# Peptides against a protein of PDB entry 5VJI: the designs that were tried, part 52

Target 1, 62 residues: chain A of PDB entry 5VJI
Amino acid sequence: NTLVVLHKSGLLEITLKTKELIRQNQATQAELDQLKEQTQMFIEATKSRAPQAWAKLQASLT

## One batch from the design tools (peptide; made by RFdiffusion4, then SolubleMPNN)

Design b2_p22_8_s2 (from b2_p22_8, 13 letters changed)
Fold by OpenDDE base, seed 2:
Structure b2_p22_8_s2 (fold): chain B 62 residues (1-62), chain A 22 residues (1-22)
Amino acid sequence: as target 1 above (62 residues)
Amino acid sequence: VQEELEKLKELLRELEKKAEEL
């Protein structure tokens, strides 16, 4: 049985851990992309002094 | 990344088939 061999060799644990690390990396990348976007909106709000740019930033933080 | 994980799973399945033939 393939699954039994994988389990006994420790390879199943490595495979499952790799899958989890991939998932965590994707989640962290999404958070990083959101932070980059929020930072850009902050820079634009500070430069333009336009109320709409501040409103857009505020909406992104809720 | 999901594609590379599927490639790894396929490689493992092929190694297991070879091990069962021994």
Scores: peptide ipSAE 0.036, ipTM 0.567, DockQ to the pose 0.148
Fold by OpenDDE base, seed 4:
Structure b2_p22_8_s2 (fold): chain B 62 residues (1-62), chain A 22 residues (1-22)
Amino acid sequence: as target 1 above (62 residues)
Amino acid sequence: VQEELEKLKELLRELEKKAEEL
């Protein structure tokens, strides 16, 4: 059984840990992308006279 | 994240030691 061999070698633990690190990296990247988008909306709202740009920024902060 | 990377590096070192014992 391949799963038993992977467990006994310790490779299963590394594989599971690697998958968790990939998940954490993806979550951190999503937070970073959201912050970049909020920063862009803030820059646009400060340059714009349109209330819609501020409303869009407000919606992103909820 | 850094602590989790150090744990992964430790697991890799443990596998390397086991591979050298074979």
Scores: peptide ipSAE 0.036, ipTM 0.571, DockQ to the pose 0.119
Fold by OpenDDE base, seed 5:
Structure b2_p22_8_s2 (fold): chain B 62 residues (1-62), chain A 22 residues (1-22)
Amino acid sequence: as target 1 above (62 residues)
Amino acid sequence: VQEELEKLKELLRELEKKAEEL
C-alpha cells in the first residue's frame, strides 16, 4: 500500500505540510489582491471626486 | 510562512537521515 510506505518514510507528513504551505500562500495572495483592488478604488475616488466612487471604496472595506 | 518553511526543511532533513539508514 503506497500510503503506508509514505507514512512510514515520513513523506506523508512532508506532503501534508507542503499542502498547508500552498494553502497559506494562496490565502496571502488573495489578501494582497484585495489590497491592490482597494488601492485602485482609492485612486479612482481621489481622481473622480464622485460620491459613487467613495461609496464603492467604502463597500469594499466591509 | 517562513517558520513553517523551516519546519518543512527540517522534515526533509529527517527523511534524508532515514534514507541513509536503509
Scores: peptide ipSAE 0.038, ipTM 0.582, DockQ to the pose 0.118
Fold by OpenDDE base, seed 1:
Structure b2_p22_8_s2 (fold): chain B 62 residues (1-62), chain A 22 residues (1-22)
Amino acid sequence: as target 1 above (62 residues)
Amino acid sequence: VQEELEKLKELLRELEKKAEEL
């Protein structure tokens, strides 16, 4: 039984931990991409001085 | 990356099958 062999060898724990690390890496990358987008909106708001650009930034932070 | 992990799991199943043939 593959599951029993994997459990006894410790490879099951490594496999499950690796899957969780991949999931966490993907979540962290999504948060980083969101922060990059918010930073870009901030740069655009500072350049345009338009009240609408500040309103869009404020909505993204809520 | 998840696809490569599934390929690794498949290789482990193939190794188990070969071990049962011995």
Scores: peptide ipSAE 0.034, ipTM 0.584, DockQ to the pose 0.123; fails the geometry check

## One batch from the design tools (peptide; made by RFdiffusion4, then SolubleMPNN)

Design b2_p23_1_s1
Fold by OpenDDE base, seed 1:
Structure b2_p23_1_s1 (fold): chain B 62 residues (1-62), chain A 23 residues (1-23)
Amino acid sequence: as target 1 above (62 residues)
Amino acid sequence: MQQELQAQKAQLQKQLAEAKAAL
């Protein structure tokens, strides 16, 4: 009946939205982890004054 | 959760920008 179809459709939309939110959260977490790594490389580059540490940072930004 | 991750990202970006500006 129409009610069952509406419930299934609503639940489907909620499920799809939830899956999308999870995906977006995972993407944001990956970007955050990358930024943390880049920040760590920046800190190491500033401490060591070694050209290699700056080269690693530059490579991570490409 | 997602909003918190975005806020953390923004904070780290700010800190990195400030650190770069101080050099």
Scores: peptide ipSAE 0.024, ipTM 0.484, DockQ to the pose 0.619
Fold by OpenDDE base, seed 5:
Structure b2_p23_1_s1 (fold): chain B 62 residues (1-62), chain A 23 residues (1-23)
Amino acid sequence: as target 1 above (62 residues)
Amino acid sequence: MQQELQAQKAQLQKQLAEAKAAL
């Protein structure tokens, strides 16, 4: 049984830990991308003075 | 060989634990 061999060798633990690190990296990247988008909307709202740009920013924060 | 493999495994496990703790 390959799974038993992987478990006993410790490679399963390493694999699971690696998967968790990848997941955490992906979550952090998603948060960063969201922050970049919100920052861009803030810049646009500040430049345009248009109520629609502020409404769009407000919607992104809720 | 066997002892070297165990040492490499332990080192990799330590590095992954440290990386996780830093996030």
Scores: peptide ipSAE 0.031, ipTM 0.512, DockQ to the pose 0.024
Fold by OpenDDE base, seed 2:
Structure b2_p23_1_s1 (fold): chain B 62 residues (1-62), chain A 23 residues (1-23)
Amino acid sequence: as target 1 above (62 residues)
Amino acid sequence: MQQELQAQKAQLQKQLAEAKAAL
């Protein structure tokens, strides 16, 4: 049984942990990218004082 | 890598909160 061999060798644990780390990394990266975009829109809204820039930021936060 | 991304996220959140509080 291949599954038993993978489990006993520790490769299954490593594989599952690696998969979870990749998932967590992707989720964290997506949140980071969103925050970067929101920060940029916030900076632009404060600089321009244009209501459209604030509306754009507000739309991104919902 | 994962730990670095979490640190960057936390730093960016802090900066955004500080900028909002300064308005």
Scores: peptide ipSAE 0.024, ipTM 0.482, DockQ to the pose 0.635
Fold by OpenDDE base, seed 3:
Structure b2_p23_1_s1 (fold): chain B 62 residues (1-62), chain A 23 residues (1-23)
Amino acid sequence: as target 1 above (62 residues)
Amino acid sequence: MQQELQAQKAQLQKQLAEAKAAL
């Protein structure tokens, strides 16, 4: 059984830890992307002076 | 051989721990 071999070798632990690091990186990247999007909406709201742009920004913050 | 594999595993585990600590 491949799973048993991976577990006994310690490679399963390494693999699972790597997956967790990737997950954490993806979560942090998603937060960063959200902040970038919110910043862009803020910039657009300030440029357009349109109430719809401010409404979009407010909706993104909730 | 077995000791070398354990050393390699320990090194990889250390690197992952360091990478986690840097996040």
Scores: peptide ipSAE 0.031, ipTM 0.523, DockQ to the pose 0.024

Design b2_p23_1_s2
Fold by OpenDDE base, seed 3:
Structure b2_p23_1_s2 (fold): chain B 62 residues (1-62), chain A 23 residues (1-23)
Amino acid sequence: as target 1 above (62 residues)
Amino acid sequence: MQQQLQEEKAQLQKQLQEAKAAL
């Protein structure tokens, strides 16, 4: 049975662990991308005298 | 004998589906 061979070789464990690491990496990357976007909106709000830029930033933080 | 082999096959199929669901 291929599954038994994969289990005994440790490849199944490595594959499952790799999937979990990819999932965690994707979650962390999404948080980082959100922070980058919020930072960019903050930079634009500080450069702009337009109240709309601050409103966009405030909406992103809620 | 034949019944035992069918039970073993069913158990192995279950394990395979569980592993696939975890991937």
Scores: peptide ipSAE 0.045, ipTM 0.625, DockQ to the pose 0.011
Fold by OpenDDE base, seed 2:
Structure b2_p23_1_s2 (fold): chain B 62 residues (1-62), chain A 23 residues (1-23)
Amino acid sequence: as target 1 above (62 residues)
Amino acid sequence: MQQQLQEEKAQLQKQLQEAKAAL
């Protein structure tokens, strides 16, 4: 069958590894985006005396 | 012939599902 041919050729391993790398990249990108957002809120909270900026930062860290 | 094709399809589906579960 087709899957046996793909396995024996090594293409299945490459395909599965590629899918896993994409999944890991997506997870890492989401963490990076969250960190960037938290960093921006921290910068805003330090520049502003507004208690709302600190409240937003606190909410993002929970 | 028809039965053999159904068995091959079922085996392929099983193997594909097992491979997906390993991700």
Scores: peptide ipSAE 0.047, ipTM 0.638, DockQ to the pose 0.012
Fold by OpenDDE base, seed 5:
Structure b2_p23_1_s2 (fold): chain B 62 residues (1-62), chain A 23 residues (1-23)
Amino acid sequence: as target 1 above (62 residues)
Amino acid sequence: MQQQLQEEKAQLQKQLQEAKAAL
């Protein structure tokens, strides 16, 4: 039984933990990418002085 | 005895498939 061998060797625990770490990394990366995009929209809004750029930033924060 | 071993095998196979689906 492959599951019994994986459990007894500790490889099942390591594999499941690795999957959880990958999931957490993906979530953190998505938050970081969102913050980078919001920062870029803020920079563009300050440069253009156009109401449309501020409206775009406001939409991203909702 | 033989039936009990078949049931245990089926349960262990189910657990293996659930673990594979969780990976």
Scores: peptide ipSAE 0.048, ipTM 0.644, DockQ to the pose 0.011
Fold by OpenDDE base, seed 4:
Structure b2_p23_1_s2 (fold): chain B 62 residues (1-62), chain A 23 residues (1-23)
Amino acid sequence: as target 1 above (62 residues)
Amino acid sequence: MQQQLQEEKAQLQKQLQEAKAAL
């Protein structure tokens, strides 16, 4: 079967490692995006007199 | 037929898990 051939050739290991690296990269990118969003909400909350901006920031930190 | 396909699927799943464990 195809998977046996891929395993014996070493291509399966490379493919699985690549998929894991992509997954880790996506997870790290999501964390960075979240941090950027939280930073932006913090900046907006400090400049805003609206309590809603602080509520949004608080919600993002939980 | 159906049983053979299930056995092949189980074997492939095992091999995939072994490959993942080696990474």
Scores: peptide ipSAE 0.047, ipTM 0.659, DockQ to the pose 0.013

Design b2_p23_3_s1 (from b2_p23_3, 20 letters changed)
Fold by OpenDDE base, seed 2:
Structure b2_p23_3_s1 (fold): chain B 62 residues (1-62), chain A 23 residues (1-23)
Amino acid sequence: as target 1 above (62 residues)
Amino acid sequence: SSMQQQIQQLQQEIQQLQQQIAA
């Protein structure tokens, strides 16, 4: 069957590894986006000196 | 064979995805 052919050819291993790499990439990208957002909030807090901006940043770090 | 063609197509798709991940 198709599964046996994929396994014997080595393509199944590559397919599963690729799926895992895609998953890891998506997770890393989400963490990076969160860090970028937190960095932007930090910059805005330092510029505005407004308590609300610092409160927003603090809430994002919890 | 049809099965061989399907395997080749899947290999190409995996290669494209790997290139996207590496970019």
Scores: peptide ipSAE 0.035, ipTM 0.583, DockQ to the pose 0.028
Fold by OpenDDE base, seed 3:
Structure b2_p23_3_s1 (fold): chain B 62 residues (1-62), chain A 23 residues (1-23)
Amino acid sequence: as target 1 above (62 residues)
Amino acid sequence: SSMQQQIQQLQQEIQQLQQQIAA
């Protein structure tokens, strides 16, 4: 069957590893996006000096 | 590390599939 062929060719292992790498990349990207958002909130807080902006930043870090 | 655990899990899944093929 197809599974046997994929295993013997090594493509099954490559496919599974690729799927795992994609998952890890997505998780890392999500963390990066969160950090970017937090950085932007920090920049806005420093520019506006408004207490509300700092409150938003603090809420994001908790 | 978490990555090491994930790699180990993948290896375990591969082994399970190998057993299914061999059965």
Scores: peptide ipSAE 0.052, ipTM 0.603, DockQ to the pose 0.036
Fold by OpenDDE base, seed 5:
Structure b2_p23_3_s1 (fold): chain B 62 residues (1-62), chain A 23 residues (1-23)
Amino acid sequence: as target 1 above (62 residues)
Amino acid sequence: SSMQQQIQQLQQEIQQLQQQIAA
């Protein structure tokens, strides 16, 4: 079957490793997106000069 | 540590698949 062929060729391990790398990439992307959001909140806080905006930023950093 | 655990999980998955092929 197809699984046997993948195993014998070594492609099974490559496939599983690729799956793991995709997972790691997704995790890194999530961290990056969080940083982008925090950056936006910082920009908004500096523009508005409102205490509420700074409180919102502080809450996001914890 | 998290990456190390993930590597161990991957190795376990490979072993399980090898058993399925051998059976």
Scores: peptide ipSAE 0.049, ipTM 0.603, DockQ to the pose 0.033
Fold by OpenDDE base, seed 1:
Structure b2_p23_3_s1 (fold): chain B 62 residues (1-62), chain A 23 residues (1-23)
Amino acid sequence: as target 1 above (62 residues)
Amino acid sequence: SSMQQQIQQLQQEIQQLQQQIAA
């Protein structure tokens, strides 16, 4: 049984830990990308002073 | 079944690992 062998060797735990870390890293990267986008919208809103730009920023934060 | 029990055990181990990461 492959699963039993992986469990007894400790490789299953390492594999699952690694997969979870990769998942969390990807989630954190997505949050970072969202923050970068929101920051860019903030910069554009401050430059243009247009109500539409502020509305777009507000929509992204909610 | 044995397969269902193994799946349940795997899910429990995943949950334990998640708790360790969060701590």
Scores: peptide ipSAE 0.042, ipTM 0.578, DockQ to the pose 0.025

Design b2_p23_3_s2 (from b2_p23_3, 17 letters changed)
Fold by OpenDDE base, seed 3:
Structure b2_p23_3_s2 (fold): chain B 62 residues (1-62), chain A 23 residues (1-23)
Amino acid sequence: as target 1 above (62 residues)
Amino acid sequence: SQMQQQIQELQAKIEQQQKEIAK
């Protein structure tokens, strides 16, 4: 039984922990990407001084 | 900038997570 061998060796625990860390890493990366995008929209809004750019930023924050 | 600080904190968290994965 492969599962039993993996469990007894400790590899199953490592694998499951690694999967969870990868999931958390992906979630953190997604949050980072969102914040970077919002930052870019803010920068663009300040540069353009156009109402539509500020509206776009506002929409991203809702 | 609070946004820039948050970005740096998230980056540090990612680096720590990657270190833990690599153990």
Scores: peptide ipSAE 0.134, ipTM 0.740, DockQ to the pose 0.817
Fold by OpenDDE base, seed 2:
Structure b2_p23_3_s2 (fold): chain B 62 residues (1-62), chain A 23 residues (1-23)
Amino acid sequence: as target 1 above (62 residues)
Amino acid sequence: SQMQQQIQELQAKIEQQQKEIAK
C-alpha cells in the first residue's frame, strides 16, 4: 500500500519531521506574538500612566 | 529588557526552524 511505499522510500520520515517542525514553528511564533503584545501593553501603560492600562498589562501576565 | 531578549531569542529560533524546514 501507499504507506508502506512512503516508509520504505524514506519520505514518511521526512514528512513527519517536516510536520513536527511546522508545529514547533507555530508554537514559537505564538509565544513571540504573546511577548510582543505584552511589550506593547507595557509601552502603552508607560505612556498613558492610566491605572486601567497597568491593570491590562498585569492581567496579561497571569 | 528581559522581554526584548526573549523576543530576540524566539526570533532566532524561528529563523533556525525555517532554515531546517527549507533543507
Scores: peptide ipSAE 0.133, ipTM 0.742, DockQ to the pose 0.788
Fold by OpenDDE base, seed 1:
Structure b2_p23_3_s2 (fold): chain B 62 residues (1-62), chain A 23 residues (1-23)
Amino acid sequence: as target 1 above (62 residues)
Amino acid sequence: SQMQQQIQELQAKIEQQQKEIAK
């Protein structure tokens, strides 16, 4: 059947590995984006000097 | 990145196999 052919040709392995690598890259990018957001909240807290801004930052770190 | 390069290499292999299948 089609699945057996894909497996024996190596195409299935390549496709699945490619998809996994894309997923991992997306996960890493999400972590980076989260760090960027936290950094921005820190910057805003220092600029505003408002207690609520610091509270927002603290909430993001918990 | 190294991971992105690996993705590109695997994609190139997929494309090559597709060409072979299309023959």
Scores: peptide ipSAE 0.063, ipTM 0.694, DockQ to the pose 0.057
Fold by OpenDDE base, seed 4:
Structure b2_p23_3_s2 (fold): chain B 62 residues (1-62), chain A 23 residues (1-23)
Amino acid sequence: as target 1 above (62 residues)
Amino acid sequence: SQMQQQIQELQAKIEQQQKEIAK
């Protein structure tokens, strides 16, 4: 079957490793995006001097 | 900035991961 062929050819190992790397990349990108958003909220809070902006930042840090 | 440093570290990690995926 297809699975046996993929295993014997070495493509299964490559596929599984690639899938794991993609998953890790997505997780790291999500963390980066969150930190960028928090940074932007911090910048906006410092610029606006509005309590609402600081509240948004505080909420994001939970 | 601690956040800026963390952003740079995560960006470097993503670049390395993409390099490994591209092999």
Scores: peptide ipSAE 0.135, ipTM 0.742, DockQ to the pose 0.812

Design b2_p23_3_s3 (from b2_p23_3, 19 letters changed)
Fold by OpenDDE base, seed 1:
Structure b2_p23_3_s3 (fold): chain B 62 residues (1-62), chain A 23 residues (1-23)
Amino acid sequence: as target 1 above (62 residues)
Amino acid sequence: SDMLAQIQELQAEIARKQQEIAA
């Protein structure tokens, strides 16, 4: 029984833990990427006198 | 602790799936 072997060796727990860590890492990375994009829009808004640049930033924060 | 609980739930799910396949 493959499951029994994996469980007894501890490899099943390690595999499942690794998969969960990967999932959490991906979620955190997505949040980080969103923050980076928002930061860039903020920088562009400060450089621009066009109201649409600020509108884009505000929309990204909703 | 939350991650451990999730692992235990996944292990239980695997066991259920194996039982279904064996039936």
Scores: peptide ipSAE 0.060, ipTM 0.595, DockQ to the pose 0.026
Fold by OpenDDE base, seed 4:
Structure b2_p23_3_s3 (fold): chain B 62 residues (1-62), chain A 23 residues (1-23)
Amino acid sequence: as target 1 above (62 residues)
Amino acid sequence: SDMLAQIQELQAEIARKQQEIAA
């Protein structure tokens, strides 16, 4: 039984922890990417003064 | 708080898996 072997070796705990860390890292990365995108939209909105750019930024924040 | 909750959930998952192995 693979599960028994993983548990006895301690690899199960490591695997579960690694899986959770990967998930947390992905979530943090998603938040970072969202912030980067919002920052870029803000910069572009300030440069262009186009109403559409501000509308796009506002939509991302709400 | 969210991180602590996630850690607790991970511990619960480990416990469940250990129980499944022992059964």
Scores: peptide ipSAE 0.058, ipTM 0.592, DockQ to the pose 0.037
Fold by OpenDDE base, seed 3:
Structure b2_p23_3_s3 (fold): chain B 62 residues (1-62), chain A 23 residues (1-23)
Amino acid sequence: as target 1 above (62 residues)
Amino acid sequence: SDMLAQIQELQAEIARKQQEIAA
């Protein structure tokens, strides 16, 4: 069957590896996006000196 | 490699499911 052919050819391993790499990439990207957002909030807090901006930053870190 | 081990586990799971379908 198809799965046997995929396994014997090595394509199954490659496919599953690719799937896992995509998953890990997505997770890493999410963390990166969060860090970017937190960095932006920090920048805004330092610029505005407004307590609300610091509150937003603090909320993001909890 | 933990990732390779995980792939091997997935392959084993596929094999088990194929066996269940064939039974």
Scores: peptide ipSAE 0.068, ipTM 0.615, DockQ to the pose 0.026
Fold by OpenDDE base, seed 2:
Structure b2_p23_3_s3 (fold): chain B 62 residues (1-62), chain A 23 residues (1-23)
Amino acid sequence: as target 1 above (62 residues)
Amino acid sequence: SDMLAQIQELQAEIARKQQEIAA
């Protein structure tokens, strides 16, 4: 059957590995995006000297 | 970056294997 052909050709292994790498990349990217957002809020908090900006940052870190 | 490069290489291998099967 098709599954046997895919396995023997090595295509199945490659496909599954690709899916896993994409998943890992997406997870890492999500963490990076969160850090970037937190960094931006930190920068804004330091510039504004307003309690509201620090409150937003604190909320994001919870 | 390393992961992206590896993904691209795997996609190239998939394409090669698909071409091999189709031939």
Scores: peptide ipSAE 0.060, ipTM 0.596, DockQ to the pose 0.058

Design b2_p23_4_s3 (from b2_p23_4, 18 letters changed)
Fold by OpenDDE base, seed 4:
Structure b2_p23_4_s3 (fold): chain B 62 residues (1-62), chain A 23 residues (1-23)
Amino acid sequence: as target 1 above (62 residues)
Amino acid sequence: SRSQALQEQKKQLTQQMIELLNK
């Protein structure tokens, strides 16, 4: 059993912490990707002067 | 052989550890 092996080796605590850090990193990366997308929509809206581009940006800022 | 069995066991354990980290 993996859990038993990790516990007895002293690696369980480290494994659980690593797992949590991975999850936090994934969440932070998702937020960063969203910000990048919003930035791109802002750039496109300013360039196009098209109402639909601004509407798309507005929808992303909810 | 016993050596091969141990290597397979190590492989399975490693895979299980990876799965644990990916949950």
Scores: peptide ipSAE 0.178, ipTM 0.657, DockQ to the pose 0.013
Fold by OpenDDE base, seed 2:
Structure b2_p23_4_s3 (fold): chain B 62 residues (1-62), chain A 23 residues (1-23)
Amino acid sequence: as target 1 above (62 residues)
Amino acid sequence: SRSQALQEQKKQLTQQMIELLNK
Protein backbone atom coordinates (compact mmCIF):
# COMPACT_ATOMS: atom_id res chain seq x y z
CA ASN B 1 0.00 0.00 0.00
CA THR B 2 0.94 3.69 -0.15
CA LEU B 3 2.33 3.83 3.39
CA VAL B 4 4.59 0.85 2.78
CA VAL B 5 5.87 2.34 -0.48
CA LEU B 6 6.55 5.70 1.18
CA HIS B 7 8.32 4.12 4.13
CA LYS B 8 10.55 1.92 2.01
CA SER B 9 11.39 4.78 -0.35
CA GLY B 10 12.34 7.08 2.54
CA LEU B 11 9.61 9.57 1.70
CA LEU B 12 7.23 8.84 4.59
CA GLU B 13 8.98 11.18 7.03
CA ILE B 14 8.89 14.00 4.49
CA THR B 15 5.24 13.29 3.74
CA LEU B 16 4.28 13.39 7.42
CA LYS B 17 6.22 16.62 7.91
CA THR B 18 4.47 18.10 4.89
CA LYS B 19 1.08 17.16 6.32
CA GLU B 20 1.95 18.88 9.59
CA LEU B 21 3.14 22.02 7.80
CA ILE B 22 -0.08 22.11 5.77
CA ARG B 23 -2.10 21.87 8.98
CA GLN B 24 -0.08 24.63 10.64
CA ASN B 25 -0.36 26.81 7.56
CA GLN B 26 -4.13 26.39 7.56
CA ALA B 27 -4.31 27.43 11.22
CA THR B 28 -2.05 30.43 10.61
CA GLN B 29 -4.11 31.45 7.60
CA ALA B 30 -7.27 31.36 9.71
CA GLU B 31 -5.64 33.64 12.30
CA LEU B 32 -4.50 35.97 9.54
CA ASP B 33 -8.00 36.12 8.08
CA GLN B 34 -9.40 36.93 11.52
CA LEU B 35 -6.86 39.71 11.96
CA LYS B 36 -7.77 41.14 8.57
CA GLU B 37 -11.44 41.12 9.53
CA GLN B 38 -10.71 42.81 12.86
CA THR B 39 -8.62 45.42 11.07
CA GLN B 40 -11.48 46.15 8.70
CA MET B 41 -13.92 46.52 11.61
CA PHE B 42 -11.46 48.89 13.29
CA ILE B 43 -11.25 51.03 10.17
CA GLU B 44 -15.02 51.10 9.84
CA ALA B 45 -15.45 52.00 13.51
CA THR B 46 -13.03 54.92 13.22
CA LYS B 47 -14.95 56.25 10.23
CA SER B 48 -18.33 55.84 11.89
CA ARG B 49 -20.04 57.68 14.71
CA ALA B 50 -22.51 54.81 15.03
CA PRO B 51 -22.28 52.87 18.29
CA GLN B 52 -23.05 49.67 16.41
CA ALA B 53 -19.73 49.77 14.57
CA TRP B 54 -17.83 50.06 17.84
CA ALA B 55 -19.96 47.33 19.36
CA LYS B 56 -19.06 45.00 16.49
CA LEU B 57 -15.39 45.75 17.01
CA GLN B 58 -15.68 45.15 20.75
CA ALA B 59 -17.39 41.84 20.16
CA SER B 60 -14.65 40.73 17.75
CA LEU B 61 -11.98 41.27 20.39
CA THR B 62 -13.58 39.04 23.01
CA SER A 1 0.66 -2.91 -22.75
CA ARG A 2 3.10 -3.21 -19.85
CA SER A 3 4.02 0.45 -20.26
CA GLN A 4 0.38 1.47 -20.01
CA ALA A 5 -0.10 -0.71 -16.95
CA LEU A 6 2.87 0.90 -15.19
CA GLN A 7 1.59 4.35 -16.05
CA GLU A 8 -1.80 3.50 -14.60
CA GLN A 9 -0.17 2.12 -11.45
CA LYS A 10 1.81 5.35 -11.07
CA LYS A 11 -1.37 7.35 -11.50
CA GLN A 12 -3.15 5.36 -8.79
CA LEU A 13 -0.23 5.69 -6.37
CA THR A 14 -0.06 9.43 -6.98
CA GLN A 15 -3.76 9.81 -6.27
CA GLN A 16 -3.41 7.87 -3.03
CA MET A 17 -0.51 10.08 -1.95
CA ILE A 18 -2.56 13.21 -2.63
CA GLU A 19 -5.42 11.84 -0.57
CA LEU A 20 -3.01 11.10 2.27
CA LEU A 21 -1.68 14.67 2.20
CA ASN A 22 -5.19 16.11 2.30
CA LYS A 23 -6.19 14.28 5.48
Scores: peptide ipSAE 0.175, ipTM 0.653, DockQ to the pose 0.013
Fold by OpenDDE base, seed 5:
Structure b2_p23_4_s3 (fold): chain B 62 residues (1-62), chain A 23 residues (1-23)
Amino acid sequence: as target 1 above (62 residues)
Amino acid sequence: SRSQALQEQKKQLTQQMIELLNK
């Protein structure tokens, strides 16, 4: 049993912490990607002066 | 052989640990 081996070796706590750090990193990366997309929409809205570009940006912020 | 059996056990445990980390 993997859990028993990890517990007895002292590696279970480290493994669980590593899992949590991986998940947190993935969540942070997703938020960063969303912010990059929103930033790009903002840049496009300011350049185009097109009402639909501003509407698209506003929809992304909801 | 015993050495082959231990190597296979090590391989199985390693794979199980990787699967645990990916959950």
Scores: peptide ipSAE 0.174, ipTM 0.654, DockQ to the pose 0.012
Fold by OpenDDE base, seed 3:
Structure b2_p23_4_s3 (fold): chain B 62 residues (1-62), chain A 23 residues (1-23)
Amino acid sequence: as target 1 above (62 residues)
Amino acid sequence: SRSQALQEQKKQLTQQMIELLNK
């Protein structure tokens, strides 16, 4: 039994903490990727001055 | 052989640990 082996070795707590950190990292990375995309849309809106680019940015923020 | 059996057991345990981490 893997759980028994991990518990007896003292590694179970570390393993569970690692799982939680991986989950949190994935969530944070998703938020970061979204922010990067929104930043790019903002840059494109400022460059083009086109209403469509601003509308696209607005849609991303709603 | 006993050595092969132990190696297979280690392999199986490793896979189970990886599966646990990926849940």
Scores: peptide ipSAE 0.173, ipTM 0.651, DockQ to the pose 0.012

Design b2_p23_5_s1 (from b2_p23_5, 17 letters changed)
Fold by OpenDDE base, seed 4:
Order: sequence, then C-alpha cells, then structure tokens
Structure b2_p23_5_s1 (fold): chain B 62 residues (1-62), chain A 23 residues (1-23)
Amino acid sequence: as target 1 above (62 residues)
Amino acid sequence: SAQEKIQAMQAQIQQLEKKIAEL
C-alpha cells in the first residue's frame, strides 16, 4: 500500500515532519491572531470607556 | 550502481529534512 511505499522510500519521515511544521505554524498563527484581537479590544476599551468593551476584553484574557 | 543510487537518495532526503528543520 501507499504507506508502506512511503516508509520504505524514506519519504514518510519528510511528510510527517512537514505536517508537524504546518500544524505548529497554524498554532502560532492562531496565538498571534488572538493577541492581535486582544490588543484591538484593549484599544477599543480605552477609546470608548464603555463597560461592555472592558467586559469583552476581560472575557478574552480569562 | 543501485546501491550508490540508494545512498544518493538517502543523502537527498537528509538534506531536505535539514532544510525543513531550519524553517
């Protein structure tokens, strides 16, 4: 089967490493996006002084 | 030879793995 062929050729190791790097990149990107969103909520909270904006920020940090 | 080709392919695989590890 395809899996056996990939293993015997040595390409399975490369494939698995590539998949892991893609996963790590996606995880790091998600963390970055979360930080960007939290920063935006902080900026909005400071501008509006609305309690709802601060509540939203607090919810994102907990 | 067939054995030399296998060794060359293995070296290429290791080089690709190194390049991936540097990312």
Scores: peptide ipSAE 0.047, ipTM 0.533, DockQ to the pose 0.035
Fold by OpenDDE base, seed 5:
Structure b2_p23_5_s1 (fold): chain B 62 residues (1-62), chain A 23 residues (1-23)
Amino acid sequence: as target 1 above (62 residues)
Amino acid sequence: SAQEKIQAMQAQIQQLEKKIAEL
């Protein structure tokens, strides 16, 4: 049984930890991308001074 | 020997686990 061999060798623990780190990295990247988008909307709102740009920014924050 | 190779691999795994734990 491959699973039993992986567990007994210690490779299962490191594999699971690596998978969790990859997941956390992906989650952090998604949060960063969202922040970048929100920052861009803020910049656009400040430049245009148009109510619709501020409304779009507000919608992204709620 | 096969036993020595297994012990070496286990030591390498433990070193990698330590590095991962420090992240």
Scores: peptide ipSAE 0.049, ipTM 0.536, DockQ to the pose 0.016
Fold by OpenDDE base, seed 1:
Structure b2_p23_5_s1 (fold): chain B 62 residues (1-62), chain A 23 residues (1-23)
Amino acid sequence: as target 1 above (62 residues)
Amino acid sequence: SAQEKIQAMQAQIQQLEKKIAEL
């Protein structure tokens, strides 16, 4: 059983920790992407002065 | 020996785990 071998060798702990770091990195990247999108909507809202652009920005912040 | 190689690998794993814990 591969899982038993990984546990006995000590590689399971580092594997699980690495997996958690990957998860955290992915979560941080998702937050960054969201902020970038919100920033773009803000820029468009300021340029257009159109109520629709502000409505889109407001919807993204809820 | 095979035993010495296993011990060396285990020590390396512990060092990597320490570095990961510092992140």
Scores: peptide ipSAE 0.048, ipTM 0.537, DockQ to the pose 0.016
Fold by OpenDDE base, seed 2:
Structure b2_p23_5_s1 (fold): chain B 62 residues (1-62), chain A 23 residues (1-23)
Amino acid sequence: as target 1 above (62 residues)
Amino acid sequence: SAQEKIQAMQAQIQQLEKKIAEL
């Protein structure tokens, strides 16, 4: 069957490894996006000096 | 030959696997 052929050819290993790399990339991207957002909240908090902005930042770090 | 082509493809697969493992 097709699965046996893919396994024997090595293409299954490549496919599974690629899938795992995509998953890891997505996870890393999510962490990066969170860090970007936290950085923006930090910048806004420092500019406004408003307690609300610091409270928002504090909430994002929990 | 067909056998030589298969061997070449296997070598290419191994190189791709190595490259992926290095990422």
Scores: peptide ipSAE 0.050, ipTM 0.536, DockQ to the pose 0.035

